# Designs tried in a protein design run: peptides against a protein of PDB entry 6J54. Part 26

Target 1, 223 residues: chain A of PDB entry 6J54
Amino acid sequence: NENLFASFIAPTMMGLPIVTLIIMFPSLLFPTPKRLINNRTISIQQWLIQLTSKQMMAIHNQKGQTWSLMLMSLIMFIGSTNILGLLPHSFTPTTQLSMNLGMAIPLWSATVFTGFRYKTKTSLAHFLPQGTPALLIPMLVIIETISLFIQPVALAVRLTANITAGHLLIHLIGGATLALLNINTMTAFITFTILILLTILEFAVALIQAYVFTLLVSLYLHD
Target 2, 42 residues: chain B of PDB entry 6J54
Amino acid sequence: QFQFTGIKKYFNSYTLTGRMNCVLATYGGIALLVLYFKLRSK

## One batch from the design tools (peptide)

Design b1_p15_2_s4 (made by RFdiffusion4, then SolubleMPNN; from b1_p15_2, 13 letters changed)
Fold by OpenDDE base, seed 1:
Structure b1_p15_2_s4 (fold): chain B 223 residues (1-223), chain C 42 residues (1-42), chain A 15 residues (1-15)
Amino acid sequence: as target 1 above (223 residues)
Amino acid sequence: as target 2 above (42 residues)
Amino acid sequence: LETLLLAGLLLLVLL
């Protein structure tokens, strides 16, 4: 069982943390445009970023649009790291709960603080849904406050669990296919088909989780 | 839209101000309870 | 399979 988690161990080289380089690597994949007419790759990237930005920030007012840069950088970072994590023998930093908490907690706190700073009345009113019976008000307020504090944890755990589970499944099914090559070729073919479908699913999950993470942060900002 | 009078004007679950006041009242109540138990322990 | 995935992802990044 311990061998299953070998891919999730933080890699080091000569005792030096190579994880920092792995985290910084996705930034190299998104160069800044320097020309009026860019290369096809850069143009496609810019186009995708613009589309996702317009979609995500459509729910925000002009003040909320200030967060567009940070939210877009977040989705690009998480998305790129998740996709790169599907490379063979690669390490996905987003599988580490510590990193996801390190992203979720500051962003969540920033959104909550921003809400209380500029929209204090609305933010406080958010702890009580409209139309609540008078007798249930205290209990519901407590539940909503607990819900607020669970938000960063749920955000981090959701991302970590989905990415980790996907990687585990790919490794397990991949190992099973290799083991079945010498036992039953027909069964190995079936498992291989499942592996292909699973890998496609994990590509989708990688992008969806990045989107959901940023979307939830955005929604917390919007309140 | 809603016409509230008396206590319902300030503490209601339909208006923004009423909801805010309810939240503050609940937090205040909890804080007072915590303070009571803290002072009780001396 | 891993090599194919690597090749596909590298092509995706390169294009």
Scores: peptide ipSAE 0.046, ipTM 0.732, DockQ to the pose 0.015
Fold by OpenDDE base, seed 3:
Structure b1_p15_2_s4 (fold): chain B 223 residues (1-223), chain C 42 residues (1-42), chain A 15 residues (1-15)
Amino acid sequence: as target 1 above (223 residues)
Amino acid sequence: as target 2 above (42 residues)
Amino acid sequence: LETLLLAGLLLLVLL
C-alpha cells in the first residue's frame, strides 16, 4: 500500500536533498542561442516559444505583453518538468501541491494586484456581471468574490491532480500487468496495451496542463 | 447608451461606474455588518 | 483508503 506513493517522496542521496537539482535540471535542456542560425534543436525550441508566445499574448495589449517572458518561462518550466517526470523512476516536482501553490498564489496575486492598480474601475466592475437584476446584486458580488479566491487553489490543484493521477495510473496499470503475467497472459497483454496508450496520453496531458496553467494565469491578467 | 436618473445613475448593473458602485456598496455593507457583530460581541 | 484517494484524484482530473 505504501509502495503506491513511494514515487512521490522527495528523493535524497547520502542525506542530501536532490530536489533542488531536479528542479534546476530542465534549465540545461534550453541553452541560450549564440548564432543567428542555430542548430535544429534550438531552432525548433525557438519556433515553439514564438508560436506559443504569439498565441498567449494575442489577447493582451502592449502593457500586458511585458509579461511574455515570465509566462513563457513558466510554461517551459512546467512543461519540461512534467515531461521529464514521465521517465522511469523519476521524481516530478509538480506532483507536489506545495510547489504548485507556491507558483500559483504569487502569480495570481500579481495579476489581480496589477488589475486593481491600472484598471481599478474595470476590475471592480468585474465582480458584477452586466445586466444582473438589482435584487441579486449583493449575492452575486459575494459569489464572484469567492470565485476569485478559488482561482489560485483551482489552478494549483488542477495541475497537481492531473499529473499525480497520471503517475498513479501508470503505476497501477503497470503493476496489474506484472501481476497478471502469470495468471492470464491474454488479459496481461490487454492491460499492457492500455498502459502504452495511457503513457501516450500522459505525454499529452503533461503539455496540456502546462499550457492551461500558463494560459489561465495570462487570462487572469487580462481579466 | 443608457440613461438613468436618480440613484439608479450611481447604482446600476449596466454602466461601468454603476457596477463599481454596487460592488463597493456591497463590500461596505458586509464590512459594516462584520463590524457591528464584532462590536456587539464586545 | 487507496481506492478513495484514487477515485478523488480521478474526479479532479475530470474537473
Scores: peptide ipSAE 0.047, ipTM 0.777, DockQ to the pose 0.023
Fold by OpenDDE base, seed 4:
Structure b1_p15_2_s4 (fold): chain B 223 residues (1-223), chain C 42 residues (1-42), chain A 15 residues (1-15)
Amino acid sequence: as target 1 above (223 residues)
Amino acid sequence: as target 2 above (42 residues)
Amino acid sequence: LETLLLAGLLLLVLL
């Protein structure tokens, strides 16, 4: 069923990777504010960024607050790319596991290394939960170590799977709607209604996955 | 706060230092086991 | 952290 996955192939024109342009496009939607009181669009964007920044960085100390720009840029990038991906015949770079791994692994590594650098005792202690029976300590430490290394993979796979599954579902329901138009108009209308509801859900999923990805990176930074 | 004496003071699952020491001891034990098997096969 | 990770996992399963 190559037709189902055709929309997930990285687009190229004349052998040139236009995926780079697609990845860079969301940056144009967030212009830099130049005035104390900007237009409505920029004001709303800055307000949303401020709210999300406050709630995400509330768990961090002053040293953790230095990551505010990185985390906010991350959520804006993933969120914008996911939302733009819901446009008809659009390609979402975040459906590519390589893209998400490229974001997850460096960010995770940075959070882990910063944790070991500034909070060595606490970071090492996180490999053993409190109150563990003495006989289970070695096994649990091994499990927690494995869990740590699964974190970047989980970040990438979670984002990839959620966005890809949503797009596949929209494609399948959309295809079913078109196929049912000539078979049963009433059923096609019901399927189309489901498609509309699903697209609305995918808008929410797109934002939630961006938030969860960024939040988990933030939590790993907090340790 | 828990009060521990003896070896439990340094190796426990409740205090921060105790947990850290347990983790280090576990890694050290694994490293020694790997080293033992490596030297045995060599 | 554990509860939030569980919530994230639950969101992955639910969505």
Scores: peptide ipSAE 0.052, ipTM 0.796, DockQ to the pose 0.023
Fold by OpenDDE base, seed 5:
Structure b1_p15_2_s4 (fold): chain B 223 residues (1-223), chain C 42 residues (1-42), chain A 15 residues (1-15)
Amino acid sequence: as target 1 above (223 residues)
Amino acid sequence: as target 2 above (42 residues)
Amino acid sequence: LETLLLAGLLLLVLL
């Protein structure tokens, strides 16, 4: 188990944390456009960002549109880090619950406070669904309040669990494949095929989790 | 569009204001209960 | 959104 979880230990070099560099590295992959017509790579990136932005921000009014930059940067960050984490012997910062909580809690708090500031009546009313029988009102308000506080935790844990579980499974199947090479070559080939399919799945999961994380933050902002 | 009279005007689960007041009343009730137990312990 | 979340959960279970 210790060997299995070794890939999730934060890397250091000479006692200095290299995690900071790992976190900043994805930013280098997305340069800022300087021309009206850029090269193909930048054009594709900007096109994808524009499409994603259009989809996510369609829910919000003009005040909510101000969050577009923040939400787009968030999805790009999480998505890129998750994809890079699938490289061999790489460290994925998003496997650390502390990091995900560090993102989830402030963003959640910002959305909640924004809601209370500009939509006080609506935000308070959300603790009680419309049409609730009178006798159930106190209990339902309590449950809804608890649900609100679980949101940031669920947001962080979902991302962490999905990415971590994927990494663990890749390591386990990979290890099994290597162990079976000297036992049964045919079985080893089957397990290797499964590993490839799993890796493809994890690429999809990486992007989906980034999208879901960002979308939920946006949804909380919508109230 | 909902017409309520009496207490239902302020505390209902259909109007926005009514829902808000119900939530505030619930929180107020909980706060009073906590205060009661705190004073009882002292 | 619910469908997407369900899909994500299913993917998590498949892992």
Scores: peptide ipSAE 0.045, ipTM 0.775, DockQ to the pose 0.020

## One batch from the design tools (peptide)

Design b1_p16_1 (made by RFdiffusion4)
Fold by OpenDDE base, seed 2:
Structure b1_p16_1 (fold): chain B 223 residues (1-223), chain C 42 residues (1-42), chain A 16 residues (1-16)
Amino acid sequence: as target 1 above (223 residues)
Amino acid sequence: as target 2 above (42 residues)
Amino acid sequence: SAFFFALAFLLYQLLS
């Protein structure tokens, strides 16, 4: 068990916490453009950012589009950290629930408070779906209120669970593959194939979770 | 489109204002109940 | 050869 969760311990070097450096490292992978016609790599990055920005901000009005910088930085941060976390012997900060809660709670609260500030009437109306029978109104309002408060927890846990579970599976299947090499080579080959497929899946999951997290924050802002 | 009269005009689940009022009424009722039980326990 | 070596190294690191 200690070996399984050893990769999720915050790394330190000489007693100095290097987690801050790990968190800041993805920023180096996205340099700012300096030329009118930039390098191909930078151009592709900017193109992807623009496409993603257009997709996510299409549902928002002018007021909601003010959050474009925040949401795009969020998706880039989570996506890059998740992808980098799949590198061998790398630490993924998003596997820490505290990290994800630290992102989810403020963003959720900001969206909720922004909604109540600028769309008070609509925001209050969201606690009661349209067309609800009169007798179910009190109970449904309570349920909707509870649902609202579960949202930040769901955001954090979803991201944490999906990334952590993927890392654990890669570690477990990888270890099983090595163990089976001396027992049954054919079975080891099967497990190795599963490991490869799982790794590919985790790359997709890493991006999807970043997108889902940002999308949900954006959705809460839109509401 | 909706023709509401009386209390249904202000408390309905179809109009935005009606939904808001229902939510506020629910929270107000819960708050009053909590207050009642707190005062009763004293 | 270098690519395969790098890939093997990465796989070794992944499995180790």
Scores: peptide ipSAE 0.006, ipTM 0.674, DockQ to the pose 0.015
Fold by OpenDDE base, seed 5:
Structure b1_p16_1 (fold): chain B 223 residues (1-223), chain C 42 residues (1-42), chain A 16 residues (1-16)
Amino acid sequence: as target 1 above (223 residues)
Amino acid sequence: as target 2 above (42 residues)
Amino acid sequence: SAFFFALAFLLYQLLS
């Protein structure tokens, strides 16, 4: 590829963006169960969702568990899009900072506002850690306030940077492997091995980033 | 539980109410400082 | 044979 970043441009067909279709595609992979005893594929999917749901919502009370559906859908969406993005010549929407900000900012705002609405005293108290010396209280409150506003940016940038960097590395090592095929076959084999290892790592990163993104949103919601 | 007396009862970094009051006092102080410098710049 | 061909094609697409 002449342009290394060609895989990151928003794909269009006849001038119409097809990003919407790409975003909607992962939903087709997770159909709703229709029977009490479903087939093996749906059963495994539901089992995984239940396990992750129990793990994520274990720290929440009944009011916090109302967010379980949204958080589970979020992790499934980000995870599936990240995994599908590792397919050759695929476009990963989560590599776009705009999309991740579009998810991070509303979810962060909702968690913060929910905290202030139902537990105002606890939410305000979080700006000052326990045991802080009296002289450091004003400075630390300011720092914690700034830290709060950095949270949505950190969520978006973390996901975007990790997924984008992984894609870039795969492309670079892949290109290097092709270039070395005609120069030194042994070196090309080494680079190809690295490419395989990186691909496996990126599959793990794709799932971990989905989990971390959802987990942090859940932790911010923890009231 | 911590036993605080005087002003430390309301402004401390160990109790929930104390922490909240410290945060509010900090924001109030910053607001007053900003207001002071804004009026001084006239 | 079809599986290996598909895998080879995917690898080719990945490297290209």
Scores: peptide ipSAE 0.012, ipTM 0.671, DockQ to the pose 0.015
Fold by OpenDDE base, seed 1:
Structure b1_p16_1 (fold): chain B 223 residues (1-223), chain C 42 residues (1-42), chain A 16 residues (1-16)
Amino acid sequence: as target 1 above (223 residues)
Amino acid sequence: as target 2 above (42 residues)
Amino acid sequence: SAFFFALAFLLYQLLS
């Protein structure tokens, strides 16, 4: 199993960790436009950012839209890192729980504190669902409080588990395909087909997890 | 739409203010219980 | 030809 998880070890060069450079690399893929009419690549990127920004901020009022830059940068960062991580023998920083917690906890705490600061009544009321019977109020408030503190952990674990599981499955099915090439060509072909379908699925999962992570942060801000 | 009288006016699960007061009352009760047991152990 | 070779190499790297 050590070889199985070797792809998740932080890479180093000459004793220096290059994880910082890997994390900063996706920023180079999204240059800022400097012309009224840019090339096709920049135009498509700006179009996608505009669409996702409009869709993501549709649930927020004018005050909540101040987080648009943060949320859009977050989804672009997670999405780009997840997609780049699907390259062969690539290191995906989002497979590290420490990184995802480092993003989830501050963003979650910022949204919660912002809610309590500017919408105190609404934020406090969220601990009790509307229409709750009187006898269940104390227990439900406690459960909802615990649920609130589980949110940042759920954000980090969800992203980490989904991306890591996808990488492991691709590695395992790929290894099985190579092993079956010398045993049964027909079975190897079936396994290879599954690998292709799984890879396509993981591309979708990579984008969906970035969207879900950002959406949940945005949803916590909306509450 | 919700017209409550008495104690239900301030503590209810339907109005925003009522829900807030219920949450604060719950936290206050828990804090008092913790304080009671802390002082009792002394 | 170069594109297919690159694709084959990437697939090989993925399987290995």
Scores: peptide ipSAE 0.012, ipTM 0.680, DockQ to the pose 0.015
Fold by OpenDDE base, seed 4:
Structure b1_p16_1 (fold): chain B 223 residues (1-223), chain C 42 residues (1-42), chain A 16 residues (1-16)
Amino acid sequence: as target 1 above (223 residues)
Amino acid sequence: as target 2 above (42 residues)
Amino acid sequence: SAFFFALAFLLYQLLS
């Protein structure tokens, strides 16, 4: 089944990796506004960014709102890469666990460090939930400590698994549709309809995973 | 809202300070255990 | 019409 995973191999051209260009491509889709009244596309983009920024930063103080640029850029990057990855024969960098770990670990560490820096007492207290029986305190503190270190891994794996699984499913259903075209055209039509519905679902999943990833980073920052 | 007396004032699961102290005590205990086994082996 | 042709082409590329 090497053909199933062939789309997830990092593309190269003439021995040079073109993954860098693919990662940088979404930045071209979001130009900076230069006018008071911009184009309709830019206006919609700015409106969406403002809407999401207000929603995400509503839970943060002034110091936490300094992360607005980072979090908004993160959600735009992940969202755009995930959406572009649904194009035919396209490579999604977010399907690579290394890519997602590269984003998750620094952001997680920064949020945890920021929490310990400004809210040391609260951050330390989060290792023990309220109302815990005295006998369960040591074990629960250990579990919560382990849970903290699992957070960056969970962020990366969640995004990677969801996007990868969706792409695999699209490829499998697409392949099945092609195989059924010569066997039974009616079943092929049904499978094709499922493929369309699945594609729409994957568009939603792509945006949701971008939002969840950014939201969890924001929540870790808020502690 | 909660009134704690004695040692429960400093080690409880309801107040922020109490939770912090419990966490620190747990880490301290683990650290002491690790140090004990480390010094015991050598 | 051009959009439908482009969509059909994309769908063909998606399935192939």
Scores: peptide ipSAE 0.013, ipTM 0.683, DockQ to the pose 0.015

Design b1_p16_1_s1 (made by RFdiffusion4, then SolubleMPNN; from b1_p16_1, 10 letters changed)
Fold by OpenDDE base, seed 3:
Structure b1_p16_1_s1 (fold): chain B 223 residues (1-223), chain C 42 residues (1-42), chain A 16 residues (1-16)
Amino acid sequence: as target 1 above (223 residues)
Amino acid sequence: as target 2 above (42 residues)
Amino acid sequence: DVVLQTLALLLQKLLE
């Protein structure tokens, strides 16, 4: 059973933590373009960034579009770390709840405070949905306030849970496949097929979770 | 489009101003309750 | 917010 969670332990080399290097590694995969016509890899990256940027920032005005750089960097960071985490014997920093909370709480607080600063009237009004019966106003305001404070937690837990669950499933199904090789070859083949399909799905989940995380931050910024 | 008179003009669930005032009133009420219990425990 | 709004609307309908 100890082997199941071994991949989630912070890696060390010669007693020194290498987590910092792992976190910084994805940045090396996205070099800044220097040429007017870049390589195919860089061009594809730029195209994807522009596409996602246009999609995410479409809901924001000019002032909100100032956050484009931060949001795009966030999605690339989370996405790249999640994809790299699917490599064999790799450590995924986003499986650590502490890291995700460290990202979610500041970003959430920044968006909330920005909203209260520039759109105070609208932001306060969001605590009460339109058309609420008078008798339900106090309770609904309280619930909405609680909902607001749950947002950063939900944001972090969602990312952590999805990525962690994916890794666990891959390990469990992989272990089951190995165990079934000597018991029933046919069943082992089925589980192996499921493992492959699950791995493909986890690649998609890795990107989707990065997108959802960034999108939700963007939506909170939009109020 | 909404025509409110009296106290409903300031406290309603339809207009932005009314909603804001309702929220502020709720928070104010909670704050007063907390203050009351703190002073009561004194 | 959507869930809360829906709930509020449902309750409003019940009270009417």
Scores: peptide ipSAE 0.027, ipTM 0.740, DockQ to the pose 0.015
Fold by OpenDDE base, seed 1:
Structure b1_p16_1_s1 (fold): chain B 223 residues (1-223), chain C 42 residues (1-42), chain A 16 residues (1-16)
Amino acid sequence: as target 1 above (223 residues)
Amino acid sequence: as target 2 above (42 residues)
Amino acid sequence: DVVLQTLALLLQKLLE
């Protein structure tokens, strides 16, 4: 079991943590354009960023669109780290719950505080759904309050669990495939096919989790 | 469109102001209960 | 079979 989780241990070199370098590495993959007409790679990246930005910020008004830079940087960071984490012998920082909580809690608190600062009436009203029977009002307000405080935890755990589970499954199925090669080649081929399909799924999950994480932060901002 | 009169005008689950007042009243009630039990133990 | 074994051995080095 310890060998299975060895890939999730923070890497160090000569006693110095290299986690900082790993976290900062994805930023190098998205350089700032220097010319009006860039190469194909930069143009595609800009196109994708603009497309996702328009889609995500469509629900926000002009004041909410001020968060576009933060949200787009967040989705690009999480997405790139998740995809890079699928490389062989790579460390995925987003598998660490501490990192995801470190992102979720400040962003969640910022959105909640922003809501209370600029939309106090609406934010307070969200603790009570519209049309609630009078007898259920006190209980439902308490439940909604608890639900609000669970949001950052759920946000972090969702990202951590999905990415971690995917990595574990790839390792387990991969190990099973290798073990079955000497036992039954046909069964090994089946498990290998499952591994390939699972790997494709994990690429999708890596992007979806980045999108969902950012989208939920955006939705909390919108309230 | 709902038309409320009396106490329902200020405390209702349909209007924005009414919902806000209900939330504040709930929090105030909880705070008073906590304060009551805290003072009772002393 | 040889291709599958070679690919599996490559995966072994990549995954373990």
Scores: peptide ipSAE 0.014, ipTM 0.667, DockQ to the pose 0.013
Fold by OpenDDE base, seed 4:
Structure b1_p16_1_s1 (fold): chain B 223 residues (1-223), chain C 42 residues (1-42), chain A 16 residues (1-16)
Amino acid sequence: as target 1 above (223 residues)
Amino acid sequence: as target 2 above (42 residues)
Amino acid sequence: DVVLQTLALLLQKLLE
């Protein structure tokens, strides 16, 4: 069990945590544009950022669009860290629940506070779904209140669980493939094919989880 | 379109104001209950 | 078979 989960331990070198450097590394992949017409890499990045920004911020008002920078930076950070985490022998910071909670709780708190500040009536009304029978109102309000406080936890756990589970599956199937090499080469080939397909899926999952995390934060801001 | 009269005008699950009032009433009721039990235990 | 073994060996190096 220790061998299986060894890849999820925060790495240290000489007693110093190198996890900070790992977290900061994705920022190097996104340089700031310096020209009107940049190279292909930066142009593609800017195009993707603009595309996702327009898509995600379309539901927000002018005040909500102020969060565009924060949300875009968030999705780029989580997405890049998740993709980089799929590299062999790499450490994925987003597999750490503490990190995801550290992102989720402040962002959630900020969105909820912003909602209560600028849209007090709508925010309070959100605790009661429209069309609720009168007898169920008190219970449902309590449930929705509890649901609100579960949101940051669910947000963090979802990201952590999906990324961690994906990594575990890759390691397990990879280990099985290696074990079957000396037992049955044909079966090993099948498991290896599954591993390849799984890795492709995990690349998609990595991006989707980043998007979902950011989208939910954005949605909480909107509501 | 809904037309509410009486208490339903202020407490309903369809209008924004009504929903808000229902939520506030629920929280107020819970707060009063907690206060009641707190004062009762003293 | 040779390609498969090569890929397996590469995978082994990447997973160890």
Scores: peptide ipSAE 0.012, ipTM 0.668, DockQ to the pose 0.012
Fold by OpenDDE base, seed 2:
Structure b1_p16_1_s1 (fold): chain B 223 residues (1-223), chain C 42 residues (1-42), chain A 16 residues (1-16)
Amino acid sequence: as target 1 above (223 residues)
Amino acid sequence: as target 2 above (42 residues)
Amino acid sequence: DVVLQTLALLLQKLLE
């Protein structure tokens, strides 16, 4: 049913794509501090950013911490877009695999190339797990190489699948609830309760996926 | 620390240098095999 | 990687 996937179609207004505006919209929700002591909302936002920054950058050395701005902007972007995508009649850009690949591939390639540039020995050594039996070395190196190339795909698909599946479930259960209102009110109430619980779960998933995406990029950078 | 002698010094799965050399050797071997089959097909 | 390392270690122990 194409109606089920209508929410995933890129929105246009008068033939002009609004996707660019939707992608840029989350940036308006995070204003830069302008005072020594800002208002409560901005202070809370900055506090959260600092906490997440300290947590994610704790595993990195000084060179890796140079990526802090990029990684924090990434998690804020994905997190905000995912949360905003749960609003009624909203379009979530992160449901588009093309967008997620567009983020995953460059970031993955950047981390891999950075690893090869600054830690060549360690990066090459990661293709062979430590302590591997000699007879398994060639095959294992091949497997690890393939695993490396699957990383950006897995990163993009994970984000896309989790967010898309959540939206689909919300739409399906919501539609079922509406359909059951005239059939069985009690069952409709149960499905509605499930919908509420699912919506809460999807809020958590939205944040978790943003965190996981950024964390994995960070881990790839750490090598 | 493991002390290796001979070929094991350069090709081992325990040291970083040894692991790197094993990886390079594997890639080199694959490249040579691909080259061999490519030249054979001609 | 952890799974592969664990598997490799297990295989190494079995072969020893």
Scores: peptide ipSAE 0.029, ipTM 0.742, DockQ to the pose 0.016

